Peptides against a protein of PDB entry 5VJI. Designs and how they scored, part 16

Target 1, 62 residues: chain A of PDB entry 5VJI
Amino acid sequence: NTLVVLHKSGLLEITLKTKELIRQNQATQAELDQLKEQTQMFIEATKSRAPQAWAKLQASLT

## One batch from the design tools (peptide; aimed at target 1 T39 F42 I43)

Design b2_p19_3_s2 (made by RFdiffusion4, then SolubleMPNN; from b2_p19_3, 14 letters changed)
Fold by OpenDDE base, seed 2:
Structure b2_p19_3_s2 (fold): chain B 62 residues (1-62), chain A 19 residues (1-19)
Amino acid sequence: as target 1 above (62 residues)
Amino acid sequence: SALEALKKQLQEFLKQLEA
C-alpha cells in the first residue's frame, strides 16, 4: 500500500521529522510569546510605577 | 535502482532537516 511505499522510499521519515520540527517550533514560539508578554509587563511596570503592576509582573515570573 | 537513488536523496534531505 501507499504507506509501505512511503516507508521504503524514506519519505515517511521526512514527513515525521518535518512534523516534529513543526512541533518544536510551536513550542519555542509559545515560550517566545510568554517572554514577550513578560517584557510588556515589565515595560508597563516601569511606566506606571504602580505597585500593582510590579506585583502582576512578579506573579507572572513564579 | 531508481528507488534506492530516491531513498538516498531523501536521507540526505533528512540530514539537513536535523541540522
Scores: peptide ipSAE 0.073, ipTM 0.642, DockQ to the pose 0.013
OpenDDE base, seeds 1, 3, 4, 5: peptide ipSAE 0.049, 0.061, 0.069, 0.035; ipTM 0.616, 0.606, 0.631, 0.537

Design b2_p19_3_s3 (made by RFdiffusion4, then SolubleMPNN; from b2_p19_3, 13 letters changed)
Fold by OpenDDE base, seed 5:
Structure b2_p19_3_s3 (fold): chain B 62 residues (1-62), chain A 19 residues (1-19)
Amino acid sequence: as target 1 above (62 residues)
Amino acid sequence: DELKKLQQELQAFLAELEA
């Protein structure tokens, strides 16, 4: 069957590893997105006269 | 049983990742 063929060829292991790499990539991307958001809040805070912008940034760092 | 075989392979792979 297909599963047996995949196992014997080594492709099953590659498939499972690929799924794991995709998961890790998604986790890393989420961390990157968080950093990008924090950077944007920093930019907005430095341009703003409103203390609320700094409070928002501080809250994001918790 | 293909499903059982896949489950066994997955468990083995996960164990390898944890090592």
Scores: peptide ipSAE 0.077, ipTM 0.690, DockQ to the pose 0.013
OpenDDE base, seeds 1, 2, 3, 4: peptide ipSAE 0.062, 0.062, 0.047, 0.058; ipTM 0.647, 0.629, 0.642, 0.632

Design b2_p19_3_s4 (made by RFdiffusion4, then SolubleMPNN; from b2_p19_3, 15 letters changed)
Fold by OpenDDE base, seed 5:
Structure b2_p19_3_s4 (fold): chain B 62 residues (1-62), chain A 19 residues (1-19)
Amino acid sequence: as target 1 above (62 residues)
Amino acid sequence: SALKQLQQQLQQFLQQLEA
């Protein structure tokens, strides 16, 4: 069947490895996005000098 | 054979993905 052919050809292994790399890339991107958001909160906290903004940043870092 | 050649090419591609 098709699955056997994919396995024997090595295409299945490539497909699975590709999917794993995509997953890892997405995870790294999520961490990057979180850092960007935290950076923005830091910038806003420095601008406003309001304790509420610093509290918001602190909560995001936990 | 064609199958052997395909397997060789796919193995090379897999190696590139792992790098």
Scores: peptide ipSAE 0.041, ipTM 0.553, DockQ to the pose 0.013
OpenDDE base, seeds 1, 2, 3, 4: peptide ipSAE 0.033, 0.027, 0.031, 0.025; ipTM 0.522, 0.562, 0.580, 0.506

Design b2_p19_4 (made by RFdiffusion4)
Pose (drawn by RFdiffusion4):
Structure b2_p19_4 (pose): chain A 56 residues (1-47, 54-62), chain P 19 residues (1-19)
Amino acid sequence: NTLVVLHKSGLLEITLKTKELIRQNQATQAELDQLKEQTQMFIEATKWAKLQASLT
Amino acid sequence: MLTELEEALEKLETSLEEL
């Protein structure tokens, strides 16, 4: 059984962990993209209404 | 981007102290 070989070889475990790591990395990429947008909005306002509206 | 954010926060802090 291919599942048995995958398990016994240690690659099943490694595959699952890699998948979860990929998921975690993608989640962090989304947080960063959002943070980049928020930071840019903040910096422009330090140079305003858009910031207030986005807060309220 | 992190340096620009730090400068923007310092500027905002100064502006608030002046108020």

Design b2_p19_4_s1 (made by RFdiffusion4, then SolubleMPNN; from b2_p19_4, 13 letters changed)
Fold by OpenDDE base, seed 2:
Structure b2_p19_4_s1 (fold): chain B 62 residues (1-62), chain A 19 residues (1-19)
Amino acid sequence: as target 1 above (62 residues)
Amino acid sequence: LQQQLAEAQAKLAAELAAR
């Protein structure tokens, strides 16, 4: 069957590794996006000096 | 990307199976 052929050719291993790398990349990208958002909230908190902006930042860090 | 890889692998697998 196709699965046996993919295994013997080494393509199954490459496929599984590629899937894992894609998963890791997606997770890292999500963390990066979160950090960017937190950075923006920090910038806004420092600029506005509004208690609500600091409260929003604090809520994001919990 | 995963779909493109899967399609390429399927093509190669078909060629190998035809040998």
Scores: peptide ipSAE 0.109, ipTM 0.705, DockQ to the pose 0.009
OpenDDE base, seeds 1, 3, 4, 5: peptide ipSAE 0.113, 0.075, 0.091, 0.089; ipTM 0.707, 0.671, 0.675, 0.675; seed 1 fails the geometry check

Design b2_p19_4_s2 (made by RFdiffusion4, then SolubleMPNN; from b2_p19_4, 6 letters changed)
Fold by OpenDDE base, seed 5:
Structure b2_p19_4_s2 (fold): chain B 62 residues (1-62), chain A 19 residues (1-19)
Amino acid sequence: as target 1 above (62 residues)
Amino acid sequence: MEKELQEALEKLKKKLEEL
């Protein structure tokens, strides 16, 4: 049974940990991308006298 | 987090050295 061999060798532990690290990296990357977008909207709102830029920023923070 | 993967790799290396 391949699963028994993977478990006994310790490769199962490595495989499961690698899968979890990939998942966490993807989640952290999504949070960073959201923060970058919010930061860009903030920069645009500070440069613009347009009330619509502040409304877009507010909508992105909810 | 990365430390736990490194610990798993080191455990595997030790098992391979025992063969």
Scores: peptide ipSAE 0.054, ipTM 0.621, DockQ to the pose 0.011
OpenDDE base, seeds 1, 2, 3, 4: peptide ipSAE 0.049, 0.046, 0.054, 0.049; ipTM 0.615, 0.609, 0.621, 0.618; seed 4 fails the geometry check

Design b2_p19_4_s3 (made by RFdiffusion4, then SolubleMPNN; from b2_p19_4, 9 letters changed)
Fold by OpenDDE base, seed 2:
Structure b2_p19_4_s3 (fold): chain B 62 residues (1-62), chain A 19 residues (1-19)
Amino acid sequence: as target 1 above (62 residues)
Amino acid sequence: LKEELEKAQKKLEEKLKEL
């Protein structure tokens, strides 16, 4: 049984830890992408002076 | 000692499966 061999060798633990690290990396990447988007909206709001652009930014921060 | 380590590993793996 491959699962038994993985468990006894410690590789199951490593595999599960790797899976968790991937998950955490994905979560952090999503937060980073959100921050990048918010930063872009801030830049656009600053350039446009349009109240609608600021409203869009505010909506993204709530 | 080996048995204790195996038990500790199993507990850790179970916790990791829940994540």
Scores: peptide ipSAE 0.083, ipTM 0.639, DockQ to the pose 0.011
OpenDDE base, seeds 1, 3, 4, 5: peptide ipSAE 0.068, 0.068, 0.068, 0.049; ipTM 0.641, 0.637, 0.668, 0.580

Design b2_p19_4_s4 (made by RFdiffusion4, then SolubleMPNN; from b2_p19_4, 12 letters changed)
Fold by OpenDDE base, seed 1:
Parts: structure tokens; sequence; C-alpha cells
Structure b2_p19_4_s4 (fold): chain B 62 residues (1-62), chain A 19 residues (1-19)
């Protein structure tokens, strides 16, 4: 069957590894985007010194 | 406030290092 052929050719392993790498890339990108947002909130908290900006920063760093 | 900002900065640096 097709699955056996894919397995024996090594293409199944490559496909599964590629899928995992895509997943890892997406997870890392999400972490990076979150860190960028937190950094922006930190910058805003330092600039304004407004209690509300600080509260937003603290909430994001839980 | 200054101490709180330093703690926040430390957390951000820690998260960056964990990427």
Amino acid sequence: as target 1 above (62 residues)
Amino acid sequence: LQEQLQEAQAKLQQRLAAL
C-alpha cells in the first residue's frame, strides 16, 4: 500500500519531520511575537510611568 | 517603580534566553 511505500522510501520520515519543524517554527514565532509585545509594553511603561501602563506590563509577565 | 522596571527587564531577558 501507499503507506508502506512511503515508509520504505524514507519520505514518510521526512514528511513527519518537516511537519514537526513547521510546528516548532510556529511555536517559536508565537513566543517571539509575545516577547515583542511585552517589550513594547515595557517601553510604554518606562515612557509614560502611568500606573495603567505598568499594570498591563505586569499582567503580561505572569 | 524603578525596582519593578528592573524586575520586568530581567523577566524579559530570561524569556529571550529561553527562545
Scores: peptide ipSAE 0.175, ipTM 0.763, DockQ to the pose 0.176
OpenDDE base, seeds 2, 3, 4, 5: peptide ipSAE 0.060, 0.164, 0.170, 0.174; ipTM 0.603, 0.761, 0.759, 0.764

Design b2_p19_5 (made by RFdiffusion4)
Pose (drawn by RFdiffusion4):
Structure b2_p19_5 (pose): chain A 56 residues (1-47, 54-62), chain P 19 residues (1-19)
Amino acid sequence: NTLVVLHKSGLLEITLKTKELIRQNQATQAELDQLKEQTQMFIEATKWAKLQASLT
Amino acid sequence: TEIEELREQAEELLEQIEE
């Protein structure tokens, strides 16, 4: 059984952990993209209505 | 001055995000 070989070889465990790591990395990429947008909005306002509206 | 300081900090944070 391919599932048995995958398990016994240790690659089943490694595959599952890699998948979860990929998921975690993608979640962090999304957080960063969002943080980049928020930071750029903040910096431009330091140079205003868009910031207020986005807060309220 | 406080606004300039906040701007510098935010620009540093933005640079870190882009890296």

Design b2_p19_5_s1 (made by RFdiffusion4, then SolubleMPNN; from b2_p19_5, 10 letters changed)
Fold by OpenDDE base, seed 1:
Structure b2_p19_5_s1 (fold): chain B 62 residues (1-62), chain A 19 residues (1-19)
Amino acid sequence: as target 1 above (62 residues)
Amino acid sequence: SRLEQLQQQLQQLLQQIEE
């Protein structure tokens, strides 16, 4: 049984830890992408000085 | 991406383990 061999060798723990690290990396990347988008909306709002751009930014922060 | 490739390889390995 592959599962038993991996468990006894310690490789199962490494495999599961790797899976968790990938998950955490993906979550952090999603948060970073959201922050980048919000930053871009802020930049556009400051450039345009249009109320609509500020409203769009405010909606993204709520 | 490289990360996606690694994830796919890991998923395939995990599937084999669970069989």
Scores: peptide ipSAE 0.039, ipTM 0.595, DockQ to the pose 0.019
OpenDDE base, seeds 2, 3, 4, 5: peptide ipSAE 0.032, 0.038, 0.037, 0.038; ipTM 0.570, 0.595, 0.591, 0.595

Design b2_p19_5_s2 (made by RFdiffusion4, then SolubleMPNN; from b2_p19_5, 8 letters changed)
Fold by OpenDDE base, seed 5:
Structure b2_p19_5_s2 (fold): chain B 62 residues (1-62), chain A 19 residues (1-19)
Amino acid sequence: as target 1 above (62 residues)
Amino acid sequence: SELEKLRQQLEELLAQLEA
């Protein structure tokens, strides 16, 4: 059957590995986006005279 | 189905090898 052919050819493993890599990439990108947002809030807090900016940053770290 | 059962078994084995 098709599954046997895919397995023996190695394509099943490649497909599953690709799916896993996509998942890992998405997870890493989400973490990176969060870090970017936190960095931006930090930059804004350092430039701001408003305590609200620091409160916003602190809230993002919890 | 039997095909789906086999697929699941292979996926689990491959996941162990790839992890």
Scores: peptide ipSAE 0.056, ipTM 0.614, DockQ to the pose 0.013
OpenDDE base, seeds 1, 2, 3, 4: peptide ipSAE 0.038, 0.036, 0.031, 0.038; ipTM 0.572, 0.569, 0.548, 0.570

Design b2_p19_5_s3 (made by RFdiffusion4, then SolubleMPNN; from b2_p19_5, 13 letters changed)
Fold by OpenDDE base, seed 1:
Structure b2_p19_5_s3 (fold): chain B 62 residues (1-62), chain A 19 residues (1-19)
Amino acid sequence: as target 1 above (62 residues)
Amino acid sequence: SSLQQLQQQLQQLLQELEE
């Protein structure tokens, strides 16, 4: 059984930890991407000086 | 053995990452 071999070799622990690290990395990346998007909306709002752009930014923060 | 040393090093690294 592959699972038994992985467990006995110690590779199962490595595999599970790797999966967890990937998950954490993905979560952090998602937060970073959201912040980048919000930053871009902020830049656009400051450039346009249009109330609609500020409203869009505010909506993204709620 | 080299394999045992590698396994031990990886296990130690994982433990450090979990702390």
Scores: peptide ipSAE 0.029, ipTM 0.525, DockQ to the pose 0.015
OpenDDE base, seeds 2, 3, 4, 5: peptide ipSAE 0.028, 0.027, 0.026, 0.025; ipTM 0.547, 0.563, 0.538, 0.520

Design b2_p19_5_s4 (made by RFdiffusion4, then SolubleMPNN; from b2_p19_5, 14 letters changed)
Fold by OpenDDE base, seed 2:
Structure b2_p19_5_s4 (fold): chain B 62 residues (1-62), chain A 19 residues (1-19)
Amino acid sequence: as target 1 above (62 residues)
Amino acid sequence: SALQQLQQQLQQLLAELEA
């Protein structure tokens, strides 16, 4: 059993820490993706100058 | 992206540890 081998070798805690880092990385990536989308909406709003584009951006920030 | 590359590296490390 892989879990038993990892525990006995002392690598289980390292594996668990690695999994946590992966989780944190995924969460940070999601935040980054959201920021990128918001930035794009901002750019489009500035280009179009249309109230609808600004409303869309505002909705994404609230 | 840099974050995606880091995630890939960590996943590879995890796979090696669990192999």
Scores: peptide ipSAE 0.035, ipTM 0.550, DockQ to the pose 0.028
OpenDDE base, seeds 1, 3, 4, 5: peptide ipSAE 0.027, 0.033, 0.033, 0.031; ipTM 0.508, 0.543, 0.551, 0.534

Design b2_p19_6 (made by RFdiffusion4; failed a check: too like the target's own chain)
Pose (drawn by RFdiffusion4):
Formats: structure tokens, C-alpha cells, sequence
Structure b2_p19_6 (pose): chain A 56 residues (1-47, 54-62), chain P 19 residues (1-19)
């Protein structure tokens, strides 16, 4: 059984952990993209209505 | 590296507003 070989070889475990790591990395990429947008909006306002509206 | 850059930019912007 291919599942048995995958398990016994240790690659099943490694595959699952890599998948979860990929998921975690993608989630962080999304947080960063959002943080980049928020930071840019903040910096422009330091140079305003868009910031207020986005807060309220 | 991206988080450090964003942190420095935000700190610089706060310092500018405080000045």
C-alpha cells in the first residue's frame, strides 16, 4: 500500500508538515500585504481624510 | 526584513508628527 510506504519512509510526516508550513507562510504573506497597504496609507497622511474614514 | 522596514517607516512617520 502506497500509503504504508509513504508512512514508513517518513515522507508522509514530512509532507504534512511542509503543507502546514506552506499554509502558515501564505497566511503571513497575506498579513504583510495588508500591513503594507495600511502603512502606506499612514505615511501619506503624515504628509488624511482617507485615514479618518478607514478608521471610522 | 519586510517587518523591520515597515516598523522603521512607521517610527519615522511618528517621530515626524511629534516634531
Amino acid sequence: NTLVVLHKSGLLEITLKTKELIRQNQATQAELDQLKEQTQMFIEATKWAKLQASLT
Amino acid sequence: AELDQLKEQVEAAVEELEA

Design b2_p19_6_s1 (made by RFdiffusion4, then SolubleMPNN; from b2_p19_6, 12 letters changed)
Fold by OpenDDE base, seed 4:
Structure b2_p19_6_s1 (fold): chain B 62 residues (1-62), chain A 19 residues (1-19)
Amino acid sequence: as target 1 above (62 residues)
Amino acid sequence: DELKQLQQQIQESLAKLQA
């Protein structure tokens, strides 16, 4: 069947590995985006010196 | 993770076919 042919050709393994790498890349990107956002909130907190800005940052870390 | 679950199911099905 098609699945056996794909396996024997090596394409199935490549396809599955590629999808996993894409997933991992997306997860890493999400974490990076979160860090960027937290960094921005930190910068804003230091500039404003307002307790509300620090509270916002604190909430993002939970 | 749904994708990981699907990948696992495919591998399990493949293993059964090879048995």
Scores: peptide ipSAE 0.058, ipTM 0.618, DockQ to the pose 0.012
OpenDDE base, seeds 1, 2, 3, 5: peptide ipSAE 0.056, 0.053, 0.050, 0.054; ipTM 0.647, 0.621, 0.643, 0.647

Design b2_p19_6_s2 (made by RFdiffusion4, then SolubleMPNN; from b2_p19_6, 10 letters changed)
Fold by OpenDDE base, seed 5:
Structure b2_p19_6_s2 (fold): chain B 62 residues (1-62), chain A 19 residues (1-19)
Amino acid sequence: as target 1 above (62 residues)
Amino acid sequence: AELQELQAQLQAAQAKLAA
């Protein structure tokens, strides 16, 4: 049985751990993308000095 | 560290399969 061999050899655990690491990497990437967007809004707010830009940034932080 | 440990485990598992 292939599943039994994978389990006993440790490859099943490795496969599952790999999938978990991929998931974590994707989650971290999403957080990073969000931070990049927020940083851009901050930069635009500082450049324009416009209340609308600050309001947009504030809305993103809620 | 997690990735390195995973790689070590993979090598060990492959060795078992080859035996």
Scores: peptide ipSAE 0.119, ipTM 0.723, DockQ to the pose 0.013
OpenDDE base, seeds 1, 2, 3, 4: peptide ipSAE 0.110, 0.106, 0.110, 0.114; ipTM 0.714, 0.712, 0.712, 0.717

Design b2_p19_6_s3 (made by RFdiffusion4, then SolubleMPNN; from b2_p19_6, 9 letters changed)
Fold by OpenDDE base, seed 3:
Structure b2_p19_6_s3 (fold): chain B 62 residues (1-62), chain A 19 residues (1-19)
Amino acid sequence: as target 1 above (62 residues)
Amino acid sequence: AELKELQEQLQAAKAKLAA
């Protein structure tokens, strides 16, 4: 069957590894986006000097 | 390194299929 062919050819392993790399890439991208957002909140907190801004930043870091 | 290994595996698989 198709699954056996994919396995024997090595394509299944390649596919699974590719999917894992995509997953890792997505996870890393999400972390990067979160860091960017946190950085922006930090910048805003430093500019506003308002407790609410710092509280917002702190909440994002938890 | 992971991508390079993947590429090598892909080439090996292609060679195997062509044989």
Scores: peptide ipSAE 0.086, ipTM 0.687, DockQ to the pose 0.013
OpenDDE base, seeds 1, 2, 4, 5: peptide ipSAE 0.085, 0.085, 0.083, 0.083; ipTM 0.684, 0.685, 0.683, 0.686

Design b2_p19_6_s4 (made by RFdiffusion4, then SolubleMPNN; from b2_p19_6, 8 letters changed)
Fold by OpenDDE base, seed 3:
Structure b2_p19_6_s4 (fold): chain B 62 residues (1-62), chain A 19 residues (1-19)
Amino acid sequence: as target 1 above (62 residues)
Amino acid sequence: SELDELKKQIQAALEKLKA
């Protein structure tokens, strides 16, 4: 039984941990991307004195 | 470190397979 072999060898635990690390990495990357976008909106808001730009930034922070 | 622990686990698993 492949599953039994994987379990006894410890590879199942490694596989599951790897999947979890990948998931965490993806989540962190998503947060980073969001921060990058928010940073860009902040920069745009500072460049323009347009209330719309600040409103857009505010909306992104919710 | 989670990565270091993973590497340690991989090594342990390999040793088990060799036994």
Scores: peptide ipSAE 0.052, ipTM 0.604, DockQ to the pose 0.014
OpenDDE base, seeds 1, 2, 4, 5: peptide ipSAE 0.052, 0.050, 0.051, 0.050; ipTM 0.603, 0.600, 0.601, 0.604

Design b2_p19_7 (made by RFdiffusion4)
Pose (drawn by RFdiffusion4):
Structure b2_p19_7 (pose): chain A 56 residues (1-47, 54-62), chain P 19 residues (1-19)
Amino acid sequence: NTLVVLHKSGLLEITLKTKELIRQNQATQAELDQLKEQTQMFIEATKWAKLQASLT
Amino acid sequence: LQTEFETLKEQVETALEEL
């Protein structure tokens, strides 16, 4: 059984952990992309309505 | 990703200091 070989070889465990790590990394990429947008909006306002509206 | 977060933090701190 391919599942048995995958388990006994240790690659099943490694595959599952890699998948979760990929998921975690993608989640963090999304947070960063959002944070980049928010930071740019903040910096432009330090140079305003868009900031206020986005807050309210 | 960590370096990009740190850069964004520094940019925000600089912008606040300029005020």

Design b2_p19_7_s1 (made by RFdiffusion4, then SolubleMPNN; from b2_p19_7, 12 letters changed)
Fold by OpenDDE base, seed 1:
Structure b2_p19_7_s1 (fold): chain B 62 residues (1-62), chain A 19 residues (1-19)
Amino acid sequence: as target 1 above (62 residues)
Amino acid sequence: LEAEKQQLQQQIQQALASL
């Protein structure tokens, strides 16, 4: 059947490896997006000098 | 069907070991 052909050709292994690499890339992108948001909150806290902006940044790091 | 399932499980294990 199709599964046997995919296994014997090695294409199934490549497909599964590719799916895992995509998942890892997505996880790394999510961490990067979180860091970008934290950086933006830091910039806003430094610009406003308002205690509320620093409290918001601190809450994001908890 | 059971042999096909076992073959798929082996491929998954090999793919995970290659990470």
Scores: peptide ipSAE 0.066, ipTM 0.666, DockQ to the pose 0.015
OpenDDE base, seeds 2, 3, 4, 5: peptide ipSAE 0.041, 0.046, 0.045, 0.045; ipTM 0.620, 0.670, 0.649, 0.662

Design b2_p19_7_s3 (made by RFdiffusion4, then SolubleMPNN; from b2_p19_7, 11 letters changed; failed a check: too like the target's own chain)
Amino acid sequence: LQEELDQLQQQIQAALASL

Design b2_p19_7_s4 (made by RFdiffusion4, then SolubleMPNN; from b2_p19_7, 12 letters changed)
Fold by OpenDDE base, seed 1:
Structure b2_p19_7_s4 (fold): chain B 62 residues (1-62), chain A 19 residues (1-19)
Amino acid sequence: as target 1 above (62 residues)
Amino acid sequence: LQAELQELQAQIQAAKAAL
């Protein structure tokens, strides 16, 4: 049984840990992408001084 | 995260040695 061999060798644990690390990396990357977008909206709001740009930024933070 | 990756690499080497 391949599953038993994978478990006893520790390769199953490695596989599961790798999958979890990939998941965490993807979640962190999504947070970084969101922060980058919010930073860009902040920059645009400061440049244009347009009320709609500030409203857009505020909506993204709530 | 870096420590976890290093530990994972160590586990891979240990698993290879156990086969």
Scores: peptide ipSAE 0.093, ipTM 0.709, DockQ to the pose 0.017
OpenDDE base, seeds 2, 3, 4, 5: peptide ipSAE 0.090, 0.086, 0.082, 0.093; ipTM 0.701, 0.694, 0.689, 0.705

Design b2_p19_8 (made by RFdiffusion4)
Pose (drawn by RFdiffusion4):
Structure b2_p19_8 (pose): chain A 56 residues (1-47, 54-62), chain P 19 residues (1-19)
Amino acid sequence: NTLVVLHKSGLLEITLKTKELIRQNQATQAELDQLKEQTQMFIEATKWAKLQASLT
Amino acid sequence: TETLTELREQAETLLTQIE
């Protein structure tokens, strides 16, 4: 059984952990993209209405 | 004004780290 070989070889465990790591990394990429947008909005306002509206 | 300048510099540093 391919599943048995995959398990016994240790690659089943590694595959599952890699998948979760990929998911975590993708989630962090999304947080960063959002944080980039928020930071750019903040910096431009330091140079305003868009910031107020986005807060309220 | 000084607090706002500091916050701007911190935000610019954070943005560079994100990029």

Design b2_p19_8_s1 (made by RFdiffusion4, then SolubleMPNN; from b2_p19_8, 13 letters changed)
Fold by OpenDDE base, seed 2:
Structure b2_p19_8_s1 (fold): chain B 62 residues (1-62), chain A 19 residues (1-19)
Amino acid sequence: as target 1 above (62 residues)
Amino acid sequence: SAELQALQQQLQQLLEQLQ
């Protein structure tokens, strides 16, 4: 059957590993995007000196 | 072959499911 052929050819292992790498990359990208957003809020808080900007940053860290 | 084509289609589906 197709699954046996996939397994014996080594393509199953490659496919599963590729899927795992894609998943890990997506998770890392989400963390990176969050960090970038937090960094931007920090920069804006330092520039504006507004208590609201610092409160927004603090809320993002909780 | 039909089996090879089926295998290629399944590989494509498996890759699409994570994206």
Scores: peptide ipSAE 0.038, ipTM 0.593, DockQ to the pose 0.013
OpenDDE base, seeds 1, 3, 4, 5: peptide ipSAE 0.042, 0.034, 0.036, 0.032; ipTM 0.603, 0.572, 0.583, 0.564; seed 1 fails the geometry check

Design b2_p19_8_s2 (made by RFdiffusion4, then SolubleMPNN; from b2_p19_8, 13 letters changed)
Fold by OpenDDE base, seed 3:
Structure b2_p19_8_s2 (fold): chain B 62 residues (1-62), chain A 19 residues (1-19)
Amino acid sequence: as target 1 above (62 residues)
Amino acid sequence: SSALQQQLQQLQQLLQQLE
């Protein structure tokens, strides 16, 4: 069957590994995007010196 | 690549049916 062929060819392992790498990449990208957002809020907080901006940043870190 | 991801998803769905 197709599954056996994929397994014997090594394509199944590559496919599963690739899927896992994609998943890990997606998770890392989400963390990176969050960090970028937090960095932007930090920049805005430093520029404005407004307590609201710092409160917003603090809320994002919880 | 989104295209690669979609192909892999389709393949995984097929594999899930075979398992």
Scores: peptide ipSAE 0.064, ipTM 0.626, DockQ to the pose 0.016
OpenDDE base, seeds 1, 2, 4, 5: peptide ipSAE 0.047, 0.063, 0.054, 0.054; ipTM 0.593, 0.625, 0.616, 0.615; seed 2 fails the geometry check

Design b2_p19_8_s3 (made by RFdiffusion4, then SolubleMPNN; from b2_p19_8, 10 letters changed)
Fold by OpenDDE base, seed 5:
Structure b2_p19_8_s3 (fold): chain B 62 residues (1-62), chain A 19 residues (1-19)
Amino acid sequence: as target 1 above (62 residues)
Amino acid sequence: DEALKKLLEQLQQLLKEIE
């Protein structure tokens, strides 16, 4: 059957590895997006000098 | 990247149909 063919050809292993790499990439991207957001809040806090902007940044670090 | 993701989804669906 197709599953046996995928296994013997090595494509099953590639498929499973690709699935894992996609998952890891998604996790890393989420962390990167969070860092980008925190960086933006830092930039806004430094520009505005408003206490509210610093409070927002502090809240993001919790 | 998106093309590879779609291919993976197709393979995963095929595996479910075989099981």
Scores: peptide ipSAE 0.059, ipTM 0.634, DockQ to the pose 0.016
OpenDDE base, seeds 1, 2, 3, 4: peptide ipSAE 0.041, 0.053, 0.042, 0.052; ipTM 0.600, 0.618, 0.599, 0.614; seed 4 fails the geometry check

Design b2_p19_8_s4 (made by RFdiffusion4, then SolubleMPNN; from b2_p19_8, 11 letters changed)
Fold by OpenDDE base, seed 5:
Structure b2_p19_8_s4 (fold): chain B 62 residues (1-62), chain A 19 residues (1-19)
Amino acid sequence: as target 1 above (62 residues)
Amino acid sequence: SSALQQLQQQLQQLLQQIE
């Protein structure tokens, strides 16, 4: 069947590895986006010097 | 990101057909 053919050809391994790389890339991107958001909150906290802004940042870091 | 999403979708469809 198709699965056997893909396995023997090596295409299955490539397909599965590609899937995993996409997953890893998505995870890394999510971490980067979170860091960007935290950086923005830090900037806002430094500008306003308001306790609530620092509290918001602190909550995001947990 | 759109290209990666499209590729992911294609791979998922292939896997569903195989499994």
Scores: peptide ipSAE 0.043, ipTM 0.562, DockQ to the pose 0.019
OpenDDE base, seeds 1, 2, 3, 4: peptide ipSAE 0.042, 0.041, 0.033, 0.027; ipTM 0.558, 0.559, 0.553, 0.530

## One batch from the design tools (peptide; aimed at target 1 T39)

Design b2_p20_1 (made by RFdiffusion4)
Pose (drawn by RFdiffusion4):
Structure b2_p20_1 (pose): chain A 56 residues (1-47, 54-62), chain P 20 residues (1-20)
Amino acid sequence: NTLVVLHKSGLLEITLKTKELIRQNQATQAELDQLKEQTQMFIEATKWAKLQASLT
Amino acid sequence: TAAQTTVFTQALTKMSQILE
């Protein structure tokens, strides 16, 4: 059984952990993209209405 | 000045909550 070989070889465990790591990394990429947008909005306003509206 | 500081503080709080 391919599932048995995959388990006994240790690659099943490694595959699952890599998948979860990939998921975590993608989640962090999304947080960063969002943070980048918020930071740029913040910096421009330090130079205003868009910032107020986005808060309220 | 105080109102402006409040708005920027709120914006920074909102930014920090993205990473929570």

